Peptides against a protein of PDB entry 4XPM. Designs and how they scored, part 49

Target 1, 160 residues: chain A of PDB entry 4XPM
Amino acid sequence: VMLHSKNVKGFLENTLKPYDLHSVDFKTSSLQSSMIITATNGGILSYATSNNDVPKNSINEINSVNNLKMMSLLIKDKWSEDENDTEEQHSNSCYPVEIDSFKTKIYTYEMEDLHTCVAQIPNSDLLLLFIAEGSFPYGLLVIKIERAMRELTDLFGYKL
Target 2, 67 residues: chain B of PDB entry 4XPM
Amino acid sequence: DIKGTIAFDTHGNVIESTGVGSQRIEDIGDLSKVTLDAEGFAQVQGDSLLVHLYKRNDITLAVYTSA

## One batch from the design tools (peptide; made by RFdiffusion4, then SolubleMPNN)

Design b2_p13_2_s3 (from b2_p13_2, 6 letters changed)
Fold by OpenDDE base, seed 1:
Structure b2_p13_2_s3 (fold): chain B 160 residues (1-160), chain C 67 residues (1-67), chain A 13 residues (1-13)
Amino acid sequence: as target 1 above (160 residues)
Amino acid sequence: as target 2 above (67 residues)
Amino acid sequence: MKKELAELHDKIF
């Protein structure tokens, strides 16, 4: 079993879908972006974004990608700091979770008007990162990313 | 007749909100302190609404009704 | 009400 880059891309694209609770009148917006980045440098290994109306190779696309790169770096840095800060790990912005006996942490970060959450893929050098609008509740965002990570078992233990 | 809902986690963060619940997010602070029975249920009288609470797997669901 | 509430919880999560 091998998770190829294209498969990862498709997976991330699928995570963009809005969360629709049919049992109640609640539906979120789509995620703005979903990414897998390196924990070491914040480099983007794979990403998906909701707005695909930007022409490829256009200046707007480049700017969009650059924006993602910037956000990934900022979040990676914040994550790195928190991983070395006991107080931050005990804040309401940190969710220790266990997936198939693997332990990791989910962090929520507000980036300007956006809601983000990031989690280290268990025992790996990779981070999964969701970026959503401010209307997307953090509690739900955490649930979403946890469930997503459960589908990335092939990346558990991945080292660069 | 449900007037709204709020679901929240142990961190007090919203998971979902509907109806009047969307306008009462601030209630989470108090609702999180309510003592639940052995089955995870409780009822709390609001200003004009009754709040039904149920918690399971660290997720609390609050349902607002008129009675 | 309790049963309904529990069921609703199950439907949501």
Scores: peptide ipSAE 0.691, ipTM 0.944, DockQ to the pose 0.949; fails the geometry check
Fold by OpenDDE base, seed 3:
Structure b2_p13_2_s3 (fold): chain B 160 residues (1-160), chain C 67 residues (1-67), chain A 13 residues (1-13)
Amino acid sequence: as target 1 above (160 residues)
Amino acid sequence: as target 2 above (67 residues)
Amino acid sequence: MKKELAELHDKIF
């Protein structure tokens, strides 16, 4: 199944859904944002946000998007630095993972009061980025993004 | 008679927590050091509660009970 | 309790 732009947007929107365990009394908040960005410049190719109450073409919407652009750029920069730092790759904030024989890394970053995680889509020029509230556990965030990447096989090896 | 739970990964990061477990996140440091048996189980005395541990696929589940 | 614990783990993950 090919992932068209519309399909990617819908996919990202689905990742926003809260994690709800029915076997135990545990439920998270929705993700604040979910994005696919370029690893080169941190440009946003697709994004979804849980705050859909902002009217389109409003100043608030523009500011929200600009904020996402800023965050994506900052996280991309951190990711780039860590990818060139052996010590950071062995830190507690780095999760090496393998998906279908492709190796990648998941990084967790605290951005002010937010919990974020980012991972390079295997062998691609793209990054998947989740932004959540501080109450969202990092361990679960890592699991969530790993499982999400497993559904993005069409983007594996994508080069700009 | 479960009083709470904590699930955590090999990095010591929380995956989920419920009940009294939500108030005992700091226990992860000690729980992660507990030697498990061949089946991945252990029991440890956690203050006034008994902690039952089970680890599989690099995910540890801790269940707090009164006995 | 072991069986129940393992089953709970399976339900969660």
Scores: peptide ipSAE 0.689, ipTM 0.943, DockQ to the pose 0.957
Fold by OpenDDE base, seed 5:
Structure b2_p13_2_s3 (fold): chain B 160 residues (1-160), chain C 67 residues (1-67), chain A 13 residues (1-13)
Amino acid sequence: as target 1 above (160 residues)
Amino acid sequence: as target 2 above (67 residues)
Amino acid sequence: MKKELAELHDKIF
């Protein structure tokens, strides 16, 4: 399976779905947004949002997209700083993970009242970014993004 | 009778919580320090509730019961 | 109870 732009968008849309553990009476809200951004400048390559009730090309949509652009840039900057900070990489906000022998890190960031997590797609210039409500537990958010990352093997090693 | 659950990772971050567990997130600090047996189990008495612990693959599950 | 806990853990994760 090869991931093209259309497939990536669909993939991100699927990540928005609530996490339902089934075995216990626990279900999350949908993710607010899911994005693939560049690690170089925080540019958005693809995104999905649960806030899709706004008409396309409307002023409200433009404002919401601009907000996502700002958030992606801020998170990329924080990620870049942490990647150059040994102490931050050993904090509770950093989860080292290994996927098929590829190593990466998942970072959790509080953005105002939102819970976010970001991870570099292994050996690539791309970051996967989840944005959720504050009610979404960080521990579960980390698990969710790790599992999602495992489905993006086609992007492993992608360089801009 | 299960009154609630909490699951948390090695960072102390919540994975899920249900029932009374949702109101006892602060217990994670103490629960994470409980010594588990060789099979990963422990039992802790807390006020009127009994907490059953099981840890495997770096994920701890706490189950609250009345007895 | 121990068995039940382990099974529940397996179901969740």
Scores: peptide ipSAE 0.689, ipTM 0.943, DockQ to the pose 0.926; fails the geometry check
Fold by OpenDDE base, seed 4:
Structure b2_p13_2_s3 (fold): chain B 160 residues (1-160), chain C 67 residues (1-67), chain A 13 residues (1-13)
Amino acid sequence: as target 1 above (160 residues)
Amino acid sequence: as target 2 above (67 residues)
Amino acid sequence: MKKELAELHDKIF
């Protein structure tokens, strides 16, 4: 089954849902944003956000989208730097992972008061990016993005 | 009897916390250094609470109890 | 307690 643009959007929207462990009394807030961006320029190919209280086509919506674009670019830049820095790849902010024999890395970055994590979709020119509130634990955020990425096998090897 | 929990990864990052565990995130630093037995278990006395540790698949679960 | 702890771990992850 091929992942079309509309399917990707729906997938990202589903990732926004709070994480409920059920077995313990622990539940997170929703992700603020979930995005697929280009590793080359940080351009947003698809995104979802929990902040849907803004009227469409309003100035506030435009500003919100622009904010996402800015964050995307900043995180992409930091990711690019870390991918070219062996020492950063061995820091506590880097999680090497393997999905179906494909290797990638998950990075955690603090963006002001937000918790973010980003990972290259294996062998692709795409990054998956989660943005959450500061109350969202990094360890859980890493697990969440890894599990999400396992569902994006159709994008493995995608080149621009 | 469980007063709270903390789960954390090998990087010391929190995965989940409940009860008193939510107020003791700083314990991760010390808990991560505890030597586990061959089965992945350990017990540590922390203040008035007993901490039960279990590590599997690079994830450590700490359970705080009164005894 | 050990068994309970392991089971709890399995339920969470």
Scores: peptide ipSAE 0.689, ipTM 0.943, DockQ to the pose 0.932

Design b2_p13_2_s4 (from b2_p13_2, 5 letters changed)
Fold by OpenDDE base, seed 3:
Structure b2_p13_2_s4 (fold): chain B 160 residues (1-160), chain C 67 residues (1-67), chain A 13 residues (1-13)
Amino acid sequence: as target 1 above (160 residues)
Amino acid sequence: as target 2 above (67 residues)
Amino acid sequence: MKKELKELHDKIF
């Protein structure tokens, strides 16, 4: 396995970068957060956040992490419910995709005023989760997470 | 002379938008129903703008021009 | 215009 904890963190950090086409007048904000969580209980295995200028070990940092934990749990629960609901799997918020020979689904969820998307890393007990501002287009968010997933082949089939 | 653009997927979700396209996201509903030719192109006359459509790989690009 | 559309599409995606 080429992906180590440090490499995963760096990978997630890179996903935060805004989409910016120099050839056209279009640029997004940075992702608010990018995470790999467990599909079983929503536990955070790795994460990256934007605007993380708060001092380390500060109460604000702790509160921020706690907020991420809560969001991760809620999204995991919603994802789990949808994975057991045929109707939800055929809703407009579900994107079935195939990466190489592996199938997975990308779900988009509105969380308060945030745009989120989550996808199970193929055949694994892990979810990739992006959280963005409401101004971040869902269509682009889906493309972004799909392309990111293609770079996580080392995690395909990972079981806890 | 391009006045703006909208790119959207098969779910009708925006991928990107520029110029006047950013103000016309609601057009996606109608644009998604336009019949494209064999090469994936179409033109639709809007209010005062002409919309040029091109779809490839399930992604539609709409370009707004004055003519 | 068709050529321009294709090129623009290619630049974006």
Scores: peptide ipSAE 0.701, ipTM 0.943, DockQ to the pose 0.868
Fold by OpenDDE base, seed 1:
Formats: structure tokens, C-alpha cells, sequence
Structure b2_p13_2_s4 (fold): chain B 160 residues (1-160), chain C 67 residues (1-67), chain A 13 residues (1-13)
């Protein structure tokens, strides 16, 4: 399995787009961030953010990235704990899913005023992480991340 | 005449909401307990609105009407 | 109404 950073980055950027159902008068905000992180240490392998008004290499950008690093680490830690907790795996915050015969779980986590969801890319050492505003409903967020994972089959089974 | 909608999953989490449905998210608790017919349909009389339910593939759609 | 509900559900999902 070969990871192409540029391709992954573009994919994550695409996930940021608002979800528009068209059939009904419902449209979400853009995702705040979309990330692929390691399940082991929560290290960010690739990420995209909707806030593009921050100058490149600026102090504000660095602070923003550092914030993402912190959030990713916290979420990874929570995910790791839940993966070892049968009760948490049966809570309403855990969605067992199957993609092409691969089993994984989608977890929803409230982070401050943000809605997040994270899922292990099937049989891999990688996690896909979405961060959205509090107005983004969890049910839709789960659907969104599941559909996104279905497009990441090249990463299935990826080991660090 | 549809006054609003709510779609929710088996965990009771919202997928989408429109119109009056956006103000009635708390209805999900009760709506999720409604017994559906063999085709996945039901109707429930709410406050002043009629709620039409349809569930398929673990997703429930609630449509609020004035009827 | 049932038909409309089904159609709407199909359009959304």
C-alpha cells in the first residue's frame, strides 16, 4: 500500500464541503477540519481545514495546527479507551459499521462546542477524524464519515 | 402541506431537520418508540400537527403536517 | 401520503 500525501490531502479537502441534501431545505456548514491520524499516537498524517484566511507559516497558522494536534491526540486517547471498554462500545456514541466485509466503529465525541466523529480505517493503524460545528447533527456526521471511508479502500489494512 | 421534517437514525441522533421539525428535535424520543406497520409507516398526532413516519434502512423520516 | 413519504425518503437517502 502506497500513501500519496497529495491525493489524500485533496480527498480530505473535499470532505470539508457542506452537506446539501437538495431534496429538503437543509444544508450544513462546512466541516471545520478533516484529518487522518495514527491510531497509535494520534499523529497527524494529513489534514484539511475550512479556515483558509490564515497566512501560510504565520503564527496564527502554527497555533491553529497545534490546536488540531491537541484535539487529535485527545480524540485518539478517548478512542483508544473506548476500544477497550465494552460498555462504551454499546453506547449511542458508537456505530458499528461494515464496509466491504471489513468491520469498524464510528464514534461521536463532543469536544467543547464542536461535534466530532472518528473511525478507524478498516484493519489499519489509521483513524479518520471529522470536526464540525455544533450545528452539524451527529446522525449526518456519521453518515458522512462512513461514506468517506468507503472511498479510502486503498488505506484499508495499512500498517505503520 | 408539509410544515417540517426530521430524519433520525437508530441511535436517536438527528440526520436532518427542516421547518417546524427543527424546533421539535425532542420528539425523537417518543417517535422512536412508535410501532410501525409492516411497510414501515405510522402516524402520530402531536401537539397540533400530524406526524407521518416512515422508516427504511435504519433511517426514520418524520414529516409534520397540519392535517 | 405513504407514497410521498417513501419518495421523499428515497430522494434524501
Amino acid sequence: as target 1 above (160 residues)
Amino acid sequence: as target 2 above (67 residues)
Amino acid sequence: MKKELKELHDKIF
Scores: peptide ipSAE 0.700, ipTM 0.943, DockQ to the pose 0.901
Fold by OpenDDE base, seed 5:
Structure b2_p13_2_s4 (fold): chain B 160 residues (1-160), chain C 67 residues (1-67), chain A 13 residues (1-13)
Amino acid sequence: as target 1 above (160 residues)
Amino acid sequence: as target 2 above (67 residues)
Amino acid sequence: MKKELKELHDKIF
């Protein structure tokens, strides 16, 4: 499925849906958050969150958004460091993948009690970031983000 | 009869787990070291359960049975 | 059992 940049918000919202394996009795929780951020500064270009219990425009919502900004910046920094560290690229937290002849890497990071994974959209200045609860297994999280990136071909090569 | 399952990748990270498998995530360390046959299968006798292994495309599926 | 394992693997992935 081809997705345009204007449809990114809706796309991210859809990624929040839990993974349900119908062949076995296994179902995950929803992702806590899904974001596209800049690889340069960690700025959030688009995001979706499953935590909609906070009233809109409330102080608590603002604080939640600020928390996402902080987390995205931290993950971007870790990603940037790892991209310049050959040892980290060969660690158990790095998954090299190829999508339509474009190479990228998926990194898994534990942030507090959360499970996160981040990947550079191929040849772009953008990162796709998933944040999930600790109960969300990393192996599945990696599969999920890889499949999601395959739907973002319109963003391949995007430069700021 | 299947008592549970574990699926894991080459990094040893869980993809899914069900039944007794969800209580035996620590088995992945040993299961990942098991030598598979030419078709990607193996069996490992556990304490009280038999573990059936099948690996394809870098994903290992472990199925726990009573026999 | 082998056939069942393969089928289950195919269903999951």
Scores: peptide ipSAE 0.701, ipTM 0.943, DockQ to the pose 0.945
Fold by OpenDDE base, seed 2:
Structure b2_p13_2_s4 (fold): chain B 160 residues (1-160), chain C 67 residues (1-67), chain A 13 residues (1-13)
Amino acid sequence: as target 1 above (160 residues)
Amino acid sequence: as target 2 above (67 residues)
Amino acid sequence: MKKELKELHDKIF
């Protein structure tokens, strides 16, 4: 089944939900943002944010979107650099993973006081990007994005 | 009986923490170096608390108890 | 305790 634009948006919105382990007294906050961006230019194809109480077309909304655009660009640039750096690919900030025989990498990046992680959707020109509060553990963030990636098989191999 | 927990990955990054474990994230450095038995278990004395370790699928769970 | 640890690990992951 082909993922359409509204389906992708709904998927990203679903990733925002807190992680509750149930078995232990541990629960995270919601993700601040979840995005699919282009690996080439960092352009946002789709995004979701946890705080949507901002009026449409307001200055606050514009500032929020602009902030996302800036973060996506910065993270894309860092990702691009690391993809061409063997040392960075062997750091604690890089998690090589394999999904259905497709290999990709998950990178964790500190952005101001936020915890972020990004991964190239296998064989595609797209990146999946999670932005969370600083209280969101990186180890769990990595697990979360890996599991989310497994649900995006329709985008595997997607080229612009 | 459990006073807290810490789960962490092979990169030393936290996955979850509860109770006293949330206040002992710095223990991961030492806990990650502990030699586990063939089944993935170990026990380590940490000050007044006993730390029980279990590792499977590259994820280590540390459980803090009084004894 | 080993049994409890394994069970807890299974519940979490």
Scores: peptide ipSAE 0.700, ipTM 0.943, DockQ to the pose 0.932

Design b2_p13_3_s1 (from b2_p13_3, 7 letters changed)
Fold by OpenDDE base, seed 1:
Structure b2_p13_3_s1 (fold): chain B 160 residues (1-160), chain C 67 residues (1-67), chain A 13 residues (1-13)
Amino acid sequence: as target 1 above (160 residues)
Amino acid sequence: as target 2 above (67 residues)
Amino acid sequence: DLDELLKVLLERM
């Protein structure tokens, strides 16, 4: 399977949108970042960020990318540990889900003041990662990432 | 008249909260123990508020009203 | 979704 980088980038940008409940006065902030990373070493294959005010090739952009790289690596490490820990897989921070008969797990992690959510794309070497502000409820992050993965069926079974 | 809401999953984690529900997150422990009817509904009389419960697909929604 | 849950609940109330 060939990854179409432009299409994936556009998809990730769309995932940044707030979760808006129309029936009640409740709307989340936009996601800070959305990424597809490798499960093997946490390398970023594609990403999107809400802060677009950073000039291209600026020091600030480099710092932002470096920050994403750091977070992706840290979360990948936590994910890897949890995948090998039965106790963590049964914690309140792990959500087993099934998409089109494929099983995967969604994990929530607190990263300083940020709320993060990560899930392995079914049967793939890829992880989908959302980073949000602390005001973004974990429950909605879980719902959001599950729905997003349902749109990534072309990546199911993708191997590096 | 809705005074607030709480939505939570089977783990007791908050999905969303609004109004007075944002100050009553501690109610989730008790609300999760309430027996629901066959359709997934229940009502619980609180101190000054009535709580309306509905659960579907492992998500519970609590709506707080004055009556 | 949550909107659907609320709608159903409101109809029941």
Scores: peptide ipSAE 0.422, ipTM 0.650, DockQ to the pose 0.865
Fold by OpenDDE base, seed 2:
Structure b2_p13_3_s1 (fold): chain B 160 residues (1-160), chain C 67 residues (1-67), chain A 13 residues (1-13)
Amino acid sequence: as target 1 above (160 residues)
Amino acid sequence: as target 2 above (67 residues)
Amino acid sequence: DLDELLKVLLERM
């Protein structure tokens, strides 16, 4: 199985869109970032960000990428620890889900003032990671990432 | 549009409040008396706001919306 | 716990 970078990038960009409840006049902000990272090292395989107003190769771009790298590594580490902690797997920040008979867990993490959500793509060496503003409800993040995961069946079982 | 939230226990004690919910703590008395459906949900019109209720495991969450 | 409640409620809405 090979990752198609262009297709994955487009997918991640689409996940940035706000969550619209429709039934009520409520819509979230866009995600700040959406990433697919390795579960082993937290390396970024693909990413999308909502702020595209940064000049290419600028200091600001470098800083933003570095920030994402740091964030991905930190979250990967937390995820790894939680995967080996039964108590954390039963906390209110862990949501077990099943997609097409494949089981995975969604974790929510507060990172400074940001709301983050991460889940292992079933049976894979990959994690899907959402980063949002603090105003983005965790419940909606969980729903969003679960639904997004359902669109990544081609990556189920992906090994590095 | 979500304007605020209130979470409270079976004793009416506030667990958490946000937004307009922080200013509507007095609503807990009335909200606690609302009959919920079989799934633990209800909707109540409170003044100019609609209150969405959900109760599970002795915790009630109220979400205030404009519609 | 509240996040779960919110998830369910918002999904229901």
Scores: peptide ipSAE 0.391, ipTM 0.679, DockQ to the pose 0.371
Fold by OpenDDE base, seed 3:
Structure b2_p13_3_s1 (fold): chain B 160 residues (1-160), chain C 67 residues (1-67), chain A 13 residues (1-13)
Amino acid sequence: as target 1 above (160 residues)
Amino acid sequence: as target 2 above (67 residues)
Amino acid sequence: DLDELLKVLLERM
């Protein structure tokens, strides 16, 4: 299986969109960031961010990317620890999910003032990571990332 | 007349809230314990408001009305 | 979908 970078990037950009209810007056903010990272080292394979006002090749862009790298590494470490911790797997911050007979877990983490959630793409060396503002409900983040993973079946079983 | 809503998951995490529901997040603890009928519905009298409950696929929706 | 859930609930009210 080959990753098509442009297709993945476009997919991640689409995940940034707010969750909008039409029957009630409720709409979330956009995700701050959406990423696919390696489960082994937390390396970023692809990412999308809502803040596109940063000039390309600017120092601010570099700093932004560096921040994402830092966060991805931290979250990967937390995820790795939790995957080896039975108690954490039964906490209210862990959501077992089955997609097309493939099992995975969604974890939610508070990172400073941000709400994040991460899940291993089933049987793969990849993690899908959402970063949102603190106003974004965790429950909705979980639903969002689950639905997103259902669209990434081509990456199921992907090994580096 | 709907006064507000709360939607929450099996962990009690808020999915969405509107109106008076946004100020009654603490009700989730009690609402999660309500016995639902075979179709996933219930009504609970709470202070001056009636709470209508519906659960489907691990998501519970509560709608607050005056009657 | 929460919109759908709301619709179903409203129909029962």
Scores: peptide ipSAE 0.357, ipTM 0.606, DockQ to the pose 0.886
Fold by OpenDDE base, seed 4:
Structure b2_p13_3_s1 (fold): chain B 160 residues (1-160), chain C 67 residues (1-67), chain A 13 residues (1-13)
Amino acid sequence: as target 1 above (160 residues)
Amino acid sequence: as target 2 above (67 residues)
Amino acid sequence: DLDELLKVLLERM
């Protein structure tokens, strides 16, 4: 299995779109960030951000990327801890799901004033990570990431 | 598609309403009497809408969809 | 938590 950076980047950019409930007159903000990271070290393999106003190669971009790296690592650490904690796997912040007979878990984490959601791509060394504003309901994040995961079957079983 | 929602507590107080749910607050009286299954779910067929119910920890959520 | 309620209910539907 090979990761195609361009295809993955485009996919992640699409996940940034708001969750629109349509008839219920409720629409979320766009995700701040969407990432595929390594489960081992929390390294970012691909990412997309909604804030495109930052010029490339600017100091602000560097700081932004560094912030993403930090959050990625922190969330990976939390995820790793929870994966080794039976109680955490039964908490309200853990959602077991099955996709095409592959089992995985979705976790929600509060990071300062942000809402985050992370899930291991089934049988892989990769995590899918969404970062949103605090106004983004966790339940909708969970739904969003589950649906996104279903589109990443090519990455199932991916090992580093 | 979801047409609306109502969330209410054990006293029938509205916690949240959206869409058509905002126009059907009076349904809470009837919805509160619906027998839920062991998992806390139920469905109630109304006029042109189907109501999906879920209760957990004293909060009931009703989601309205087309019948 | 309405977030969880919505998630669970939507999955049931």
Scores: peptide ipSAE 0.508, ipTM 0.802, DockQ to the pose 0.365; fails the geometry check

